# Peptides against a protein of PDB entry 6EJA, part 19

Target 1, 276 residues: chain A of PDB entry 6EJA
Amino acid sequence: VEYMPANPVRIAFVLVVHGRASRQLQRMFKAIYHKDHFYYIHVDKRSNYLHRQVLQVSRQYSNVRVTPWRMATIWGGASLLSTYLQSMRDLLEMTDWPWDFFINLSAADYPIRTNDQLVAFLSRYRDMNFLKSHGRDNARFIRKQGLDRLFLECDAHMWRLGDRRIPEGIAVDGGSDWFLLNRRFVEYVTFSTDDLVTKMKQFYSYTLLPAESFFHTVLENSPHCDTMVDNNLRITNWNRKLGCKCQYKHIVDWCGCSPNDFKPQDFHRFQQTARP

## One batch from the design tools (peptide; aimed at target 1 R149)

Design b2_p13_7_s3 (made by RFdiffusion4, then SolubleMPNN; from b2_p13_7 with T1S E7K E13L)
Fold by OpenDDE base, seed 3:
Structure b2_p13_7_s3 (fold): chain B 276 residues (1-276), chain A 13 residues (1-13)
Amino acid sequence: as target 1 above (276 residues)
Amino acid sequence: SLEELSKAYAASL
C-alpha cells in the first residue's frame, strides 16, 4: 500500500522519441505529466515534424524542455547510450530542476501506474537504483547481446567489425533497457573519472544495444553496487492495452513489455533485495 | 538481423 510522503521525490523523465506518431506521444505525455516532475525530450534528428510539435508542447510548460542537440539514431545503436549520457549531463547542469530520479521513456510506453503510487514508492527507496537483470546464464547473455563483438555505428547502421574481449575484472550484467536511477548514481556516471566509468564508456561506445547493459555493469562494479535493486519497476506498458502486439518484438525487445511492474507489496521487500 | 533492425527503424521514421 502506498503512502503520501512528506518529501516526495521529483522525477526527470527523459523521453526519446522518433517517427510521426505525434498523437500517440501527446496522449502518453498527458497521461504522465505532473507539475512537480521534469520532462526532457530528445527527438530524432530525422523526425522534423515531430520535433516541431514537441517544441510547441515545451513552450506551454515550464518543466518541459527539448534537447538542443539531436541525434540520428537506430535502435540497437551505440548512439542511444550517448543520448542518455548527454541527457544526464544536461539534466545535472540544469540547476533550476531539482530532480531526484532519472527515468527513461519512449513513445512506445503508456503509464499503467498512478503518479502517486510511483512517487510514494520511490520516495521510500530514494537511495536505490532500479535495474532489471536478465536472470539467466551470463555467458549466454554475453553471446546473445553480442558483448564479445565490436560494432561501429556509421551512416545510421551498426557494422560488426569483429571480435573483442570483455575487460578483465569486470562483471558484466544487463537486461532491460528501462531503468530508474537516482541522482547520485547519475552524477557518478556523468562525472567520475575512475577507471571503471572511463573504460565502460569506451567499451559501450562500440556495443550493440548498450542501454541494456551499460548501467547494470557500471553500477554492479562501482562503489554504489549496494544500491542495486534487481527490478526496474516498469511503470509503463503499451502492450497491455494493445494486446501485447509489439511491432518490433521479433527483432528486439524495445516495446516496454515487462513483467516487473511494481506492486503495493513491493514496498516491503526492496530493501531485502538490494544487491551488495 | 541488424540490417533488418536498421531498415525497420528507418521505415518507422
Scores: peptide ipSAE 0.023, ipTM 0.555, DockQ to the pose 0.055
OpenDDE base, seeds 1, 2, 4, 5: peptide ipSAE 0.015, 0.022, 0.022, 0.021; ipTM 0.567, 0.601, 0.584, 0.585

Design b2_p13_7_s4 (made by RFdiffusion4, then SolubleMPNN; from b2_p13_7, 6 letters changed)
Fold by OpenDDE base, seed 3:
Structure b2_p13_7_s4 (fold): chain B 276 residues (1-276), chain A 13 residues (1-13)
Amino acid sequence: as target 1 above (276 residues)
Amino acid sequence: SLAERTAAYLASE
């Protein structure tokens, strides 16, 4: 059971969208929109029709903005991480948007929980970061993710260049590419110049599916490791509400399907797992 | 592997 917090958290929703699914996006947006939150939308550079429509929406709401820069992203490409990182920087520089949490979404998402439930939960655990780990053999995860391979994104293509070594002393982790990150950790990722953040940004610039493990790995090896919660509190489902088809699902789950939706009982159970 | 299949697919788009 949720409660009404006295100081409710405000969420920055980062929407990364592409294609021509304007109606679907509109439905999703209306379902997640709230006046107290913030919406920062990146439209793929190639999706001009969608961009025009999104711009129209942004002009109607003061808490909706569109990225002035646009990436030509390919799913699985390193540019997706760049999109998130740049969005994080932008959001931190928007002093008029006092957000507390960062949440990423796509047009394929649709809310399965109420805003009140989400806000209540995050308000209770506002100092935590929510990332879902794979929960399997780490060596197998590394191989399947290709973390020991070097990739280059060039001309909207991902090229496998060869093998590489994972940096010594780094505990690699990952899982879902859907995450809920508090502002403090986002600040750390954005502005820290320590060896961890610097090396990981470099490492993941040549990584396939980087968003599935970058934030996990950085968090767990950082001074903020004690804020890690192995649960991404997935609040949306791509197939239950809309019956959507995941683009590229035949290769990888791009819709961020997760069985780890938060439940009312989670209000009383959540504990962070500190990592050394 | 997943990574290889993904890379191949992305490279073909």
Scores: peptide ipSAE 0.026, ipTM 0.651, DockQ to the pose 0.084
OpenDDE base, seeds 1, 2, 4, 5: peptide ipSAE 0.019, 0.015, 0.018, 0.023; ipTM 0.580, 0.498, 0.551, 0.661; seed 5 fails the geometry check

Design b2_p13_8 (made by RFdiffusion4)
Pose (drawn by RFdiffusion4):
Structure b2_p13_8 (pose): chain A 276 residues (1-276), chain P 13 residues (1-13)
Amino acid sequence: as target 1 above (276 residues)
Amino acid sequence: SPPPEENEVTYDD
């Protein structure tokens, strides 16, 4: 990531944010901002204070826009995938924004490498898609994710309605819902009317945690399957002993886990050279 | 109906 690219990638950052931490969001935005990238910010419908603060930012910079539509993106809700898919369509239709990669971030994410290094890395691998799979037993993954269950999002709640079959003829996969996708794959997901994309959009409209498997499943079974890199370029601070308390039991008809917050003792983890 | 389970954790490896 040390070289200087002659044709650097321009990145569309989609920030999906909620809560009250506007100053922290501004600090992270400062760290990732470059005049040649683009920023498209979705603020949860329920976070009006944060939305007003985000509007000030978008009014200041030409390469920053806010989604005019806003969803209540509850934990594990089917609406998160709807949010990503609509943002991808919006971004592809913005012809004045010639972006090469799609990167999703939350208000709790931070960069651990400089923008120069990120651009250099992605410029070398511009035809690749970066998704992290669970890599372990797939039947256990399907069960633990509730992918063989039917869910419906209404009234800001995920209702478990019954069982369903895993469709035949495709491999189902999943893992992290944080990823980097290139423009070509995003176009395929958005505009393709082939059997795979159409049916997966329907299947995932009624799925818990859809973003943790929709893009994996579509990519692995699509003509772009040979572009997958099993690495999302993220460090996620999972600690199961603390983060799996079924804490979302009142929002979804399921038990879930979330990553822990980093502390000072974790600083050495951001210096690992094992994987990008 | 089977009870709900904790969701799968994906490790960075």

Design b2_p13_8_s1 (made by RFdiffusion4, then SolubleMPNN; from b2_p13_8, 8 letters changed)
Fold by OpenDDE base, seed 5:
Structure b2_p13_8_s1 (fold): chain B 276 residues (1-276), chain A 13 residues (1-13)
Amino acid sequence: as target 1 above (276 residues)
Amino acid sequence: ERPPEFSAITEDE
C-alpha cells in the first residue's frame, strides 16, 4: 500500500527531443503519461518528421502541448538553457495548467520511481528542489566544465573565445542537467529581476553545458538556497568508456561525455536501481 | 569507476 497524499502534486514534464528518437519517445511517453500531469514537448527545429509525430500526439491529449517555437540545439550549447527557460516561462503563463513541479526528460535519463512513488515523494517535499551535484572538488568541476571560459554559440558550434572570471561572491555548483524544480523556484528564475538571476542569465548565455550548472548555482546563491536536495531521482545510462572520447569536438571547442539511450531491456531497472 | 555527474571532461583530447 502506497501513501496517497491529500493534495498530490502535479508535474509539468518538459521533453526536449530531436532526431529520430520516435520510438524511444513513444515508450517514454507511455511510461510517464498520467492524466493529472502536464507534458510540454520541444522538438528540435531540424526534426520536422518528429515534430509532426509529436503534434499528432498533442492533439489526442489535452494535457500535452508542443512548443510553438523551436530551437536548433547542439550538444553543450547555451541554447539548451534558453529552451528550458523559455519553456518555464510558457508553463508559468499557462494558467490552465496548475503544475507544481518542473521535470525535464530525455531518452537518456529516466525517473527511478513509479508515478505513485514520485508523486507521493514530491508531495511530501513540495517545497524542495532536487538538483544532483557533481560531488567532487569544485575547482576541478569548474576547470573541467570550462566555466572559467567564455563560449559563443554560433553556426551550430560552440566557439571558445577566451577566459573569463567567475563572478565575485557567487558559489558555483553543478552536476546533472536533469532536475526537479518546484514552481516557486521556477517563478523566481523566470521573473526575478534581482542581481543574481540577471547576472547568471547573462553569464550562462556564454557557458558550455549551461543546464548542468545554471540552476544549481542560481539556487544555492538565492534566497531559496535552503530548499536544495542533492538528488535528482534519476537513473542515467552512463558508460564512460564509450561516452567520453571527445566525440563532440567538431561541434564544441571542448571535450565531453554523453550518456547512452535507454533500450527497452533497460526499463526493468527503473524501479529499484541507482546510478553507479 | 563511477561516471561523473557532469558531461565536460577537458579542453583537449
Scores: peptide ipSAE 0.197, ipTM 0.807, DockQ to the pose 0.135
OpenDDE base, seeds 1, 2, 3, 4: peptide ipSAE 0.179, 0.236, 0.192, 0.169; ipTM 0.801, 0.831, 0.802, 0.787; seed 2 fails the geometry check

Design b2_p13_8_s2 (made by RFdiffusion4, then SolubleMPNN; from b2_p13_8, 8 letters changed)
Fold by OpenDDE base, seed 1:
Structure b2_p13_8_s2 (fold): chain B 276 residues (1-276), chain A 13 residues (1-13)
Amino acid sequence: as target 1 above (276 residues)
Amino acid sequence: EEPPLFSAITDDD
């Protein structure tokens, strides 16, 4: 029996999807759907078939919406962060959706535990933000992430323009691009005009894989820094042998890994994962 | 081997 909170948190799930993985999306949706949560889905501008399928789903559920705007995102592109930031703004403007947490998902990454467990946990720690750090040499992280390099997203390619310096006085951090953010912090990121948020938005608009470090860096350098928890409460289906072959070199002037989509046979992992 | 938490590897193949 799981603890039942008196005031359970409600979650805004943001799904960024592309390609023709309609069946995979359907499986994920079925697994994570609950009437008390909200689902905001962005479909890649180039994925028209998937967009039509998602629209059909959104018409069947009052707590499912599709972004009216669509971006053509590429792996590692700065536009992915723009997608999240715009979705955050949209969600904050939806006064009829009283969400407490923002959680991003893809078909390759699932939150751990059951809905009841997740809600109970987040309800207990509703003032915290959950971002998993790399937990290694930060200098190495900066180098491997290319944070000291300037990138420009143009013509469906991430162009490496040259070297750059990390802003002085900023403690850079990062790791997983999967996070659980409370509404208060999302409001700060969206509407703050302080020097930190302004500079970081500018900096990360020319950054490779920006979602893997933007929120970490902003949070840790913000007045909300004491709310960070080094855990993202999810399972990523990593397979280095299959996913780390510089497969995106033709799109990005960098090499990286990609996780694999979860398959039905992988779902047993949810039961085997240790409690955070 | 522990799976990576971040995607980037290097600037070269």
Scores: peptide ipSAE 0.050, ipTM 0.695, DockQ to the pose 0.133
OpenDDE base, seeds 2, 3, 4, 5: peptide ipSAE 0.028, 0.016, 0.026, 0.024; ipTM 0.670, 0.576, 0.637, 0.612; seeds 3, 4 fail the geometry check

Design b2_p13_8_s3 (made by RFdiffusion4, then SolubleMPNN; from b2_p13_8, 7 letters changed)
Fold by OpenDDE base, seed 5:
Structure b2_p13_8_s3 (fold): chain B 276 residues (1-276), chain A 13 residues (1-13)
Amino acid sequence: as target 1 above (276 residues)
Amino acid sequence: APPPEFSAITEDE
């Protein structure tokens, strides 16, 4: 007997899309669409054609909206975190969308659960936040992520300005930039005026790949720290050999890896295969 | 070894 929750959670899916990812977006959308969930789509400022396509979709579905603001984001840019934070604020201000969880998606990953399984799982653990940690030495993580370095996003480039210190008393963590956050934590991140949130927002506005660490760090140092689950329920198509070639050095004064986009033939794995 | 869960690798090539 499959567990059917009496009060199923409703999910706000945030999709950040750019370029010619129309096919991937269509596949993703079809895979995750449900009438009980909400979909908030940000299209890169430079992707006008895609924006028009997404707008057409949003007009067909009442639970699909497109951000009225659009950012130009780059790999590793701090603006990606800004995109998420602004989308969170928007979603909290949408009183007609009673969502319980925030889930970000791209073509680079998929939820490993069916909708029913995902909803059942999240309904059972509705008070938890799902953030996947790096699982390695934390000092090494800090060094490799360049968290002890100051970056500035300007002119479509992440400039390394110099060194910086990790704020005292803060336990830094991070890993996957794909997460599942409950509404309560999103509210905290969005509206809290405590020193932690304030300082971290400032700190991460000058951080490389901020989404891979911001929410982890804020959560673990917050009053909500006991709600962390080290799992994001995602499968990501990582190919280290192909994805780790410092290919973004022209954009960022740092080297990084990128996952590969999933192909249609890979789609069948998302429901049955755990993240490797 | 599986790839790390984070994207950054180093400051240098």
Scores: peptide ipSAE 0.177, ipTM 0.799, DockQ to the pose 0.136
OpenDDE base, seeds 1, 2, 3, 4: peptide ipSAE 0.127, 0.171, 0.111, 0.156; ipTM 0.774, 0.800, 0.760, 0.780; seed 4 fails the geometry check

Design b2_p13_8_s4 (made by RFdiffusion4, then SolubleMPNN; from b2_p13_8, 6 letters changed)
Fold by OpenDDE base, seed 5:
Structure b2_p13_8_s4 (fold): chain B 276 residues (1-276), chain A 13 residues (1-13)
Amino acid sequence: as target 1 above (276 residues)
Amino acid sequence: APPPEFSAITLDD
């Protein structure tokens, strides 16, 4: 018998969507929707058709809202982190949405657990934060991520301006940009005025792929460092052959990979995969 | 081997 928590956690799902991914979004939404959770959807500023569609959905469900602000994001852009940070602030200001966990989603990533399993798991570990690390050499990670390089997002491009130093005394970490963060940590990230949060927000505003490292780094160097779990409970549709072709050179002054969107035939993997 | 859990792969120069 599956564990049923007496005080089940409620999840704020933040969906970042763009383009014409309406079918993918619909599939994801159907897969993750529950009346006890909350859904905050950001539609790229350039995706007006999708925005109209999402607005229609939000009008049908009281626990679905669309960001009134919209950003134009690019692959690897610092604006993606800004999107998450602003959405976190918004969600904390929504007093009528008592969420316990923040979970970001895109069409390229799905939770590996059923709702009941996910809720049970998070309810048991409600004081923990789930961030998946890269699992490799940290120095190599820093180099490959370009964390020692200064980037500026401007005119839909990530310009590499030069070199920079990693702040002293900071243990840098990162990996997956898909995470599960508890409300307490989100509050810390959003409202803390300590040197760590302040400096890291500034540092990562000039960082390539900031969401893959910001929350890891902030958490590990924060008073909440003991709450980190190296697991994001996700399945990401990685295909190196298809996703690692330096295809973003026209957008960023760096080379990177991207996961592929899930296809309908990939859905069966969600039922078969389990992670501790 | 599966790709790492991060997106960046190489420098452009």
Scores: peptide ipSAE 0.185, ipTM 0.796, DockQ to the pose 0.133
OpenDDE base, seeds 1, 2, 3, 4: peptide ipSAE 0.130, 0.184, 0.143, 0.155; ipTM 0.762, 0.797, 0.770, 0.774; seed 4 fails the geometry check

## One batch from the design tools (peptide; aimed at target 1 R160 G256)

Design b2_p14_1 (made by RFdiffusion4)
Pose (drawn by RFdiffusion4):
Structure b2_p14_1 (pose): chain A 276 residues (1-276), chain P 14 residues (1-14)
Amino acid sequence: as target 1 above (276 residues)
Amino acid sequence: DYSGNGEQVPARTL
């Protein structure tokens, strides 16, 4: 990541944000901002204060826009995938924004490498997609994710309605819902009317935590399967002893886990050279 | 790792 690219990638950051931490969001935005990238910010419908603050930012910079539509993106909700898919369509239709990669971030994410290094890395691997699979037993993953269950999002709640079959003929996979996707793959997901994309969009409209498997499943079974890199370029601070308290039991008909917040004792983890 | 921890709560009535 030390070299200087002659044709650097321009990145579309899609920020899916909620809550009250506007100053922290502004600090993270400062760290990731570059005049040659693009920023498309979705603010949860329920976070009006944060939305007003985000509007001030978008009014200041030409390469920053806010989604005019806003969803109540509850934990594990089917609406998160809807949010990503609509944002991808919007971004592809913005012809004045010639972006090469799609990167999703939340208000709780931070960069651990400089923009120069990120651009250099992605410029070398511009035809790759970066998704992290669970890598363990797949039947256990399907069960723990509830992928063989039918869910419906209504009234800001995920309702479990019954069982369903895993469709035959495709490999189902999943893992992290944080990823980096190239423009070619995003176009395929958005505009393709082939059997795989059409049926997976239907299947995942009624799925819990859809973003943790929709893009994996589509990519692995698509003509772009040979572009997958099993690394999302993220460090996620999972600590199951603390983060799996079924804390979302009142929002979804399921039990879930979330990553812990980093502390000072974790600083050495950001310096690991093992994987990018 | 990932977010799901399996079925442990009863399904609510819609």

Design b2_p14_1_s1 (made by RFdiffusion4, then SolubleMPNN; from b2_p14_1, 6 letters changed)
Fold by OpenDDE base, seed 3:
Structure b2_p14_1_s1 (fold): chain B 276 residues (1-276), chain A 14 residues (1-14)
Amino acid sequence: as target 1 above (276 residues)
Amino acid sequence: GTHGDGDRVPARTL
């Protein structure tokens, strides 16, 4: 029996795109588009052709907008978090877009639920935040993520400057950089001036892959900690053999792994995957 | 210089 909510949640999808992935973006957009949701797209500053294409799409749909600002982002760059934070602020200031949930997407991570299922689920749990944790040794996670290292994003490179300490009194957590955040928590992250949010924003300004742990850490140490759900309702095309080739050494002073972009043939797996 | 090895956690939800 499918739950039909009386007041269905509306979702703000934030897409951060770069390069020449126009076809992939188009496929994903078509798959996730719904008239009741909102789509806010950031195109890398260097991806002018893609930007023009995305602008054309945005003109066709009233619920699709493109960020008027554009950042030059790199893999693992701290600027990715800045992109999300600024997009959150923008979305909160859009009074004509009454969204209830913030969801970031790329071609590498796809919602496993249909729109109706997703809306029904989120409508039932509208007060929750969905962040997937690593589920392993936290100390190992810190080391592998380089959270105990100081990074500086400059000249399209993540420079490793040295070691740093994890802030005292903070329970660091993280995992997936794909999350589903309710408006209330986004408001907190965006507008709170408390010590936690302020210090974490500063800390993560010098962090590699900041989106993989910033929101987890802020949430779990915040007054909203009881809203944490260790689930992001995603399927990720994860292949370590393909994703762990130290392919980003030219960009960052660290070797990392990344999930792979979905191909059309991968979408068939979504229908076969067990849903929460 | 010497680089550390880090990996990302898959975001797959079951």
Scores: peptide ipSAE 0.020, ipTM 0.573, DockQ to the pose 0.099
OpenDDE base, seeds 1, 2, 4, 5: peptide ipSAE 0.020, 0.020, 0.019, 0.020; ipTM 0.562, 0.641, 0.602, 0.636; seeds 2, 4, 5 fail the geometry check

Design b2_p14_1_s2 (made by RFdiffusion4, then SolubleMPNN; from b2_p14_1, 5 letters changed)
Fold by OpenDDE base, seed 2:
Structure b2_p14_1_s2 (fold): chain B 276 residues (1-276), chain A 14 residues (1-14)
Amino acid sequence: as target 1 above (276 residues)
Amino acid sequence: GTHGDGERVPARTL
């Protein structure tokens, strides 16, 4: 018998989508939609057709909303973090949406649990935050991520301006840019005026792939550090045969790779047993 | 998620 929580958590799913993800979005939305959860969708400023489509969906479901603001985001851009942070603020200000967890989604990663399993799990661990770390040498991670480099997002490009130092006293961490954050931590990130949050927001506004490290770093250095679980409960669609081709060097002054979008044939993988 | 693979593009100055 599957555990049924007495007070099941409600999830705010934040979807950041762009034009090429139209069909993928429809598939994902159908797969993850539940009446008890909330869906907040940001459509890239340049993706007008997709925006119209998403607006139509939002009009059909009371628990689906579209961001009234839209950013032009690029792969690896600092603006992606801004998108998440603003969406978090919006969601906290939506008093009619009593969500307990924040979960970001894209076509690249997918939750590996059914809704019931996910809700049961998160209801049991509602005080925890789920962030997957890189699991490697941290110094190597910093170097490979370019965290010691200063980037500026401008004109749809991430310009590498020079070197920078990691702030003193901060233990930097990161890994997956897909996370499950409880409302309490989101509140902290959104409204705290402490030195950690303030400095990290500034630091990561000039960071490549900021979402892969910002929340990890803030959490681990915060009063909420004991709530971290090194797992994001997701499957990443990496094609081992493809390898890393450094495919984003045309928009980012760095070498990076991303997983492939999930195809319909990949959905069977979502039914796999989660790692203990 | 995504990941960086280190420096392969020279720094640019605006």
Scores: peptide ipSAE 0.024, ipTM 0.658, DockQ to the pose 0.738
OpenDDE base, seeds 1, 3, 4, 5: peptide ipSAE 0.024, 0.017, 0.023, 0.022; ipTM 0.588, 0.622, 0.635, 0.644; seeds 3, 4, 5 fail the geometry check

Design b2_p14_1_s3 (made by RFdiffusion4, then SolubleMPNN; from b2_p14_1, 6 letters changed)
Fold by OpenDDE base, seed 3:
Structure b2_p14_1_s3 (fold): chain B 276 residues (1-276), chain A 14 residues (1-14)
Amino acid sequence: as target 1 above (276 residues)
Amino acid sequence: GTHGDGERVPARKL
């Protein structure tokens, strides 16, 4: 018997899309669309064709909006975090969209639950935040991520300027850049003026792959630290042999890995099966 | 998501 919540949570799905992946986006959208949720889509500033297509979709659904602002994003760029932070602010200011959770996703990382299962689960744990940690040596994570290095995003490149120190008293953590955050924590990140949020926003403005660590680090060092769940309810198609070829060295002064995109058949399979 | 894979390219100064 599936749990049916009395007050089901409503989800704000945030999609950050670029390039010409219109077909992939359309398939993803169809797979995750529900009338009770909200969809906020940012299209890269350089992706004008995709932007036009997304605008057409948004006009067909009252619960789909496109960001009026557009950033030029790059792999690993600090601007990705800026995109999420601005989208969070926008969503909080949308009084006609009573969302309870913020969720980002891409074709490379899908939720492993059906809509009903996801809603039931989040409705039961509405006070929790779901971020998946790397689950390994934190020192190694810092080194591999280049968190002790200073980066500047400029001219569509992440320039490595030198070394830096991690702020004292901060426990850095990270892992997946796909997260499920409750509205309360999003409000805290967006509007708090405390030293933690202020310092972390500054620190991560010069960070490579900031979304993989910012929310983890802020949450774990915040008054909301007890709300963390080490699970993002995602399945990621990792293939290090194929994904770790230092393929982004032309964009960033660092090497990184990317997961493989899921195929539509894979996504449907995972959404149709009940998984823990 | 993605992840860093270490320092394999030199730092660049502006």
Scores: peptide ipSAE 0.066, ipTM 0.730, DockQ to the pose 0.783
OpenDDE base, seeds 1, 2, 4, 5: peptide ipSAE 0.031, 0.041, 0.029, 0.080; ipTM 0.721, 0.720, 0.672, 0.702; seeds 2, 5 fail the geometry check

Design b2_p14_1_s4 (made by RFdiffusion4, then SolubleMPNN; from b2_p14_1, 6 letters changed)
Fold by OpenDDE base, seed 1:
Structure b2_p14_1_s4 (fold): chain B 276 residues (1-276), chain A 14 residues (1-14)
Amino acid sequence: as target 1 above (276 residues)
Amino acid sequence: GTHGDGQRVPARTL
């Protein structure tokens, strides 16, 4: 029996989906849906069929909404961060949705814990933010991520324009683009006008794979730095053989790895019971 | 120019 918190946290799940992942999305939605949580779904602008399917779901559940705006996101594109930031703003403006945590998901990543476990855990650590760092040489991370390079997203391509410097006085960090953020930190990121947030939003608007580093960097350099937890509660379908062959070279002036969509045969991994 | 290898860091389970 899981611990039952007196004041259980409520989660805003932000789902960023694209392509032909309708069946997988349905499976994931069924697995993570709970009446006490909230689901905000962005469908890629080019994925009209999926959008229609998601709209149908949103009409059936009062705690499921679809973004009225849609971006044409590309792998590694700066627009993905924009998608998250706009979603955060939208969710903060939804006064009828009293969420406590923000969790992002795609069709290729699952929370591995049961709802009860997740809620119990987050209720215990409601003042913390969960971001997994790379755990390696930071200079190497900067180079491999291309953080010292200037990119421009234009015409569905990430153009590498040249070199740039990391802002002085900023401790850069990053790793997983899967995060669990408390409402307080989301409010800070969304509404703060301090130099840190302003500079980082500008910096990361020209960044490749911005979601893998933006929130880490902002958090660790912010007044909220003590809330950092170097962990997350999800599993990624990571297959280097399939995901690390410069698959997106035609879209970005860079090479990188991408997780693969889960197959039904992969679902056995969701039964892992590692303690948080 | 030289291309980097921006690799995703897999998510971890607590």
Scores: peptide ipSAE 0.017, ipTM 0.555, DockQ to the pose 0.111
OpenDDE base, seeds 2, 3, 4, 5: peptide ipSAE 0.022, 0.017, 0.017, 0.017; ipTM 0.616, 0.589, 0.591, 0.618; seeds 2, 3, 5 fail the geometry check

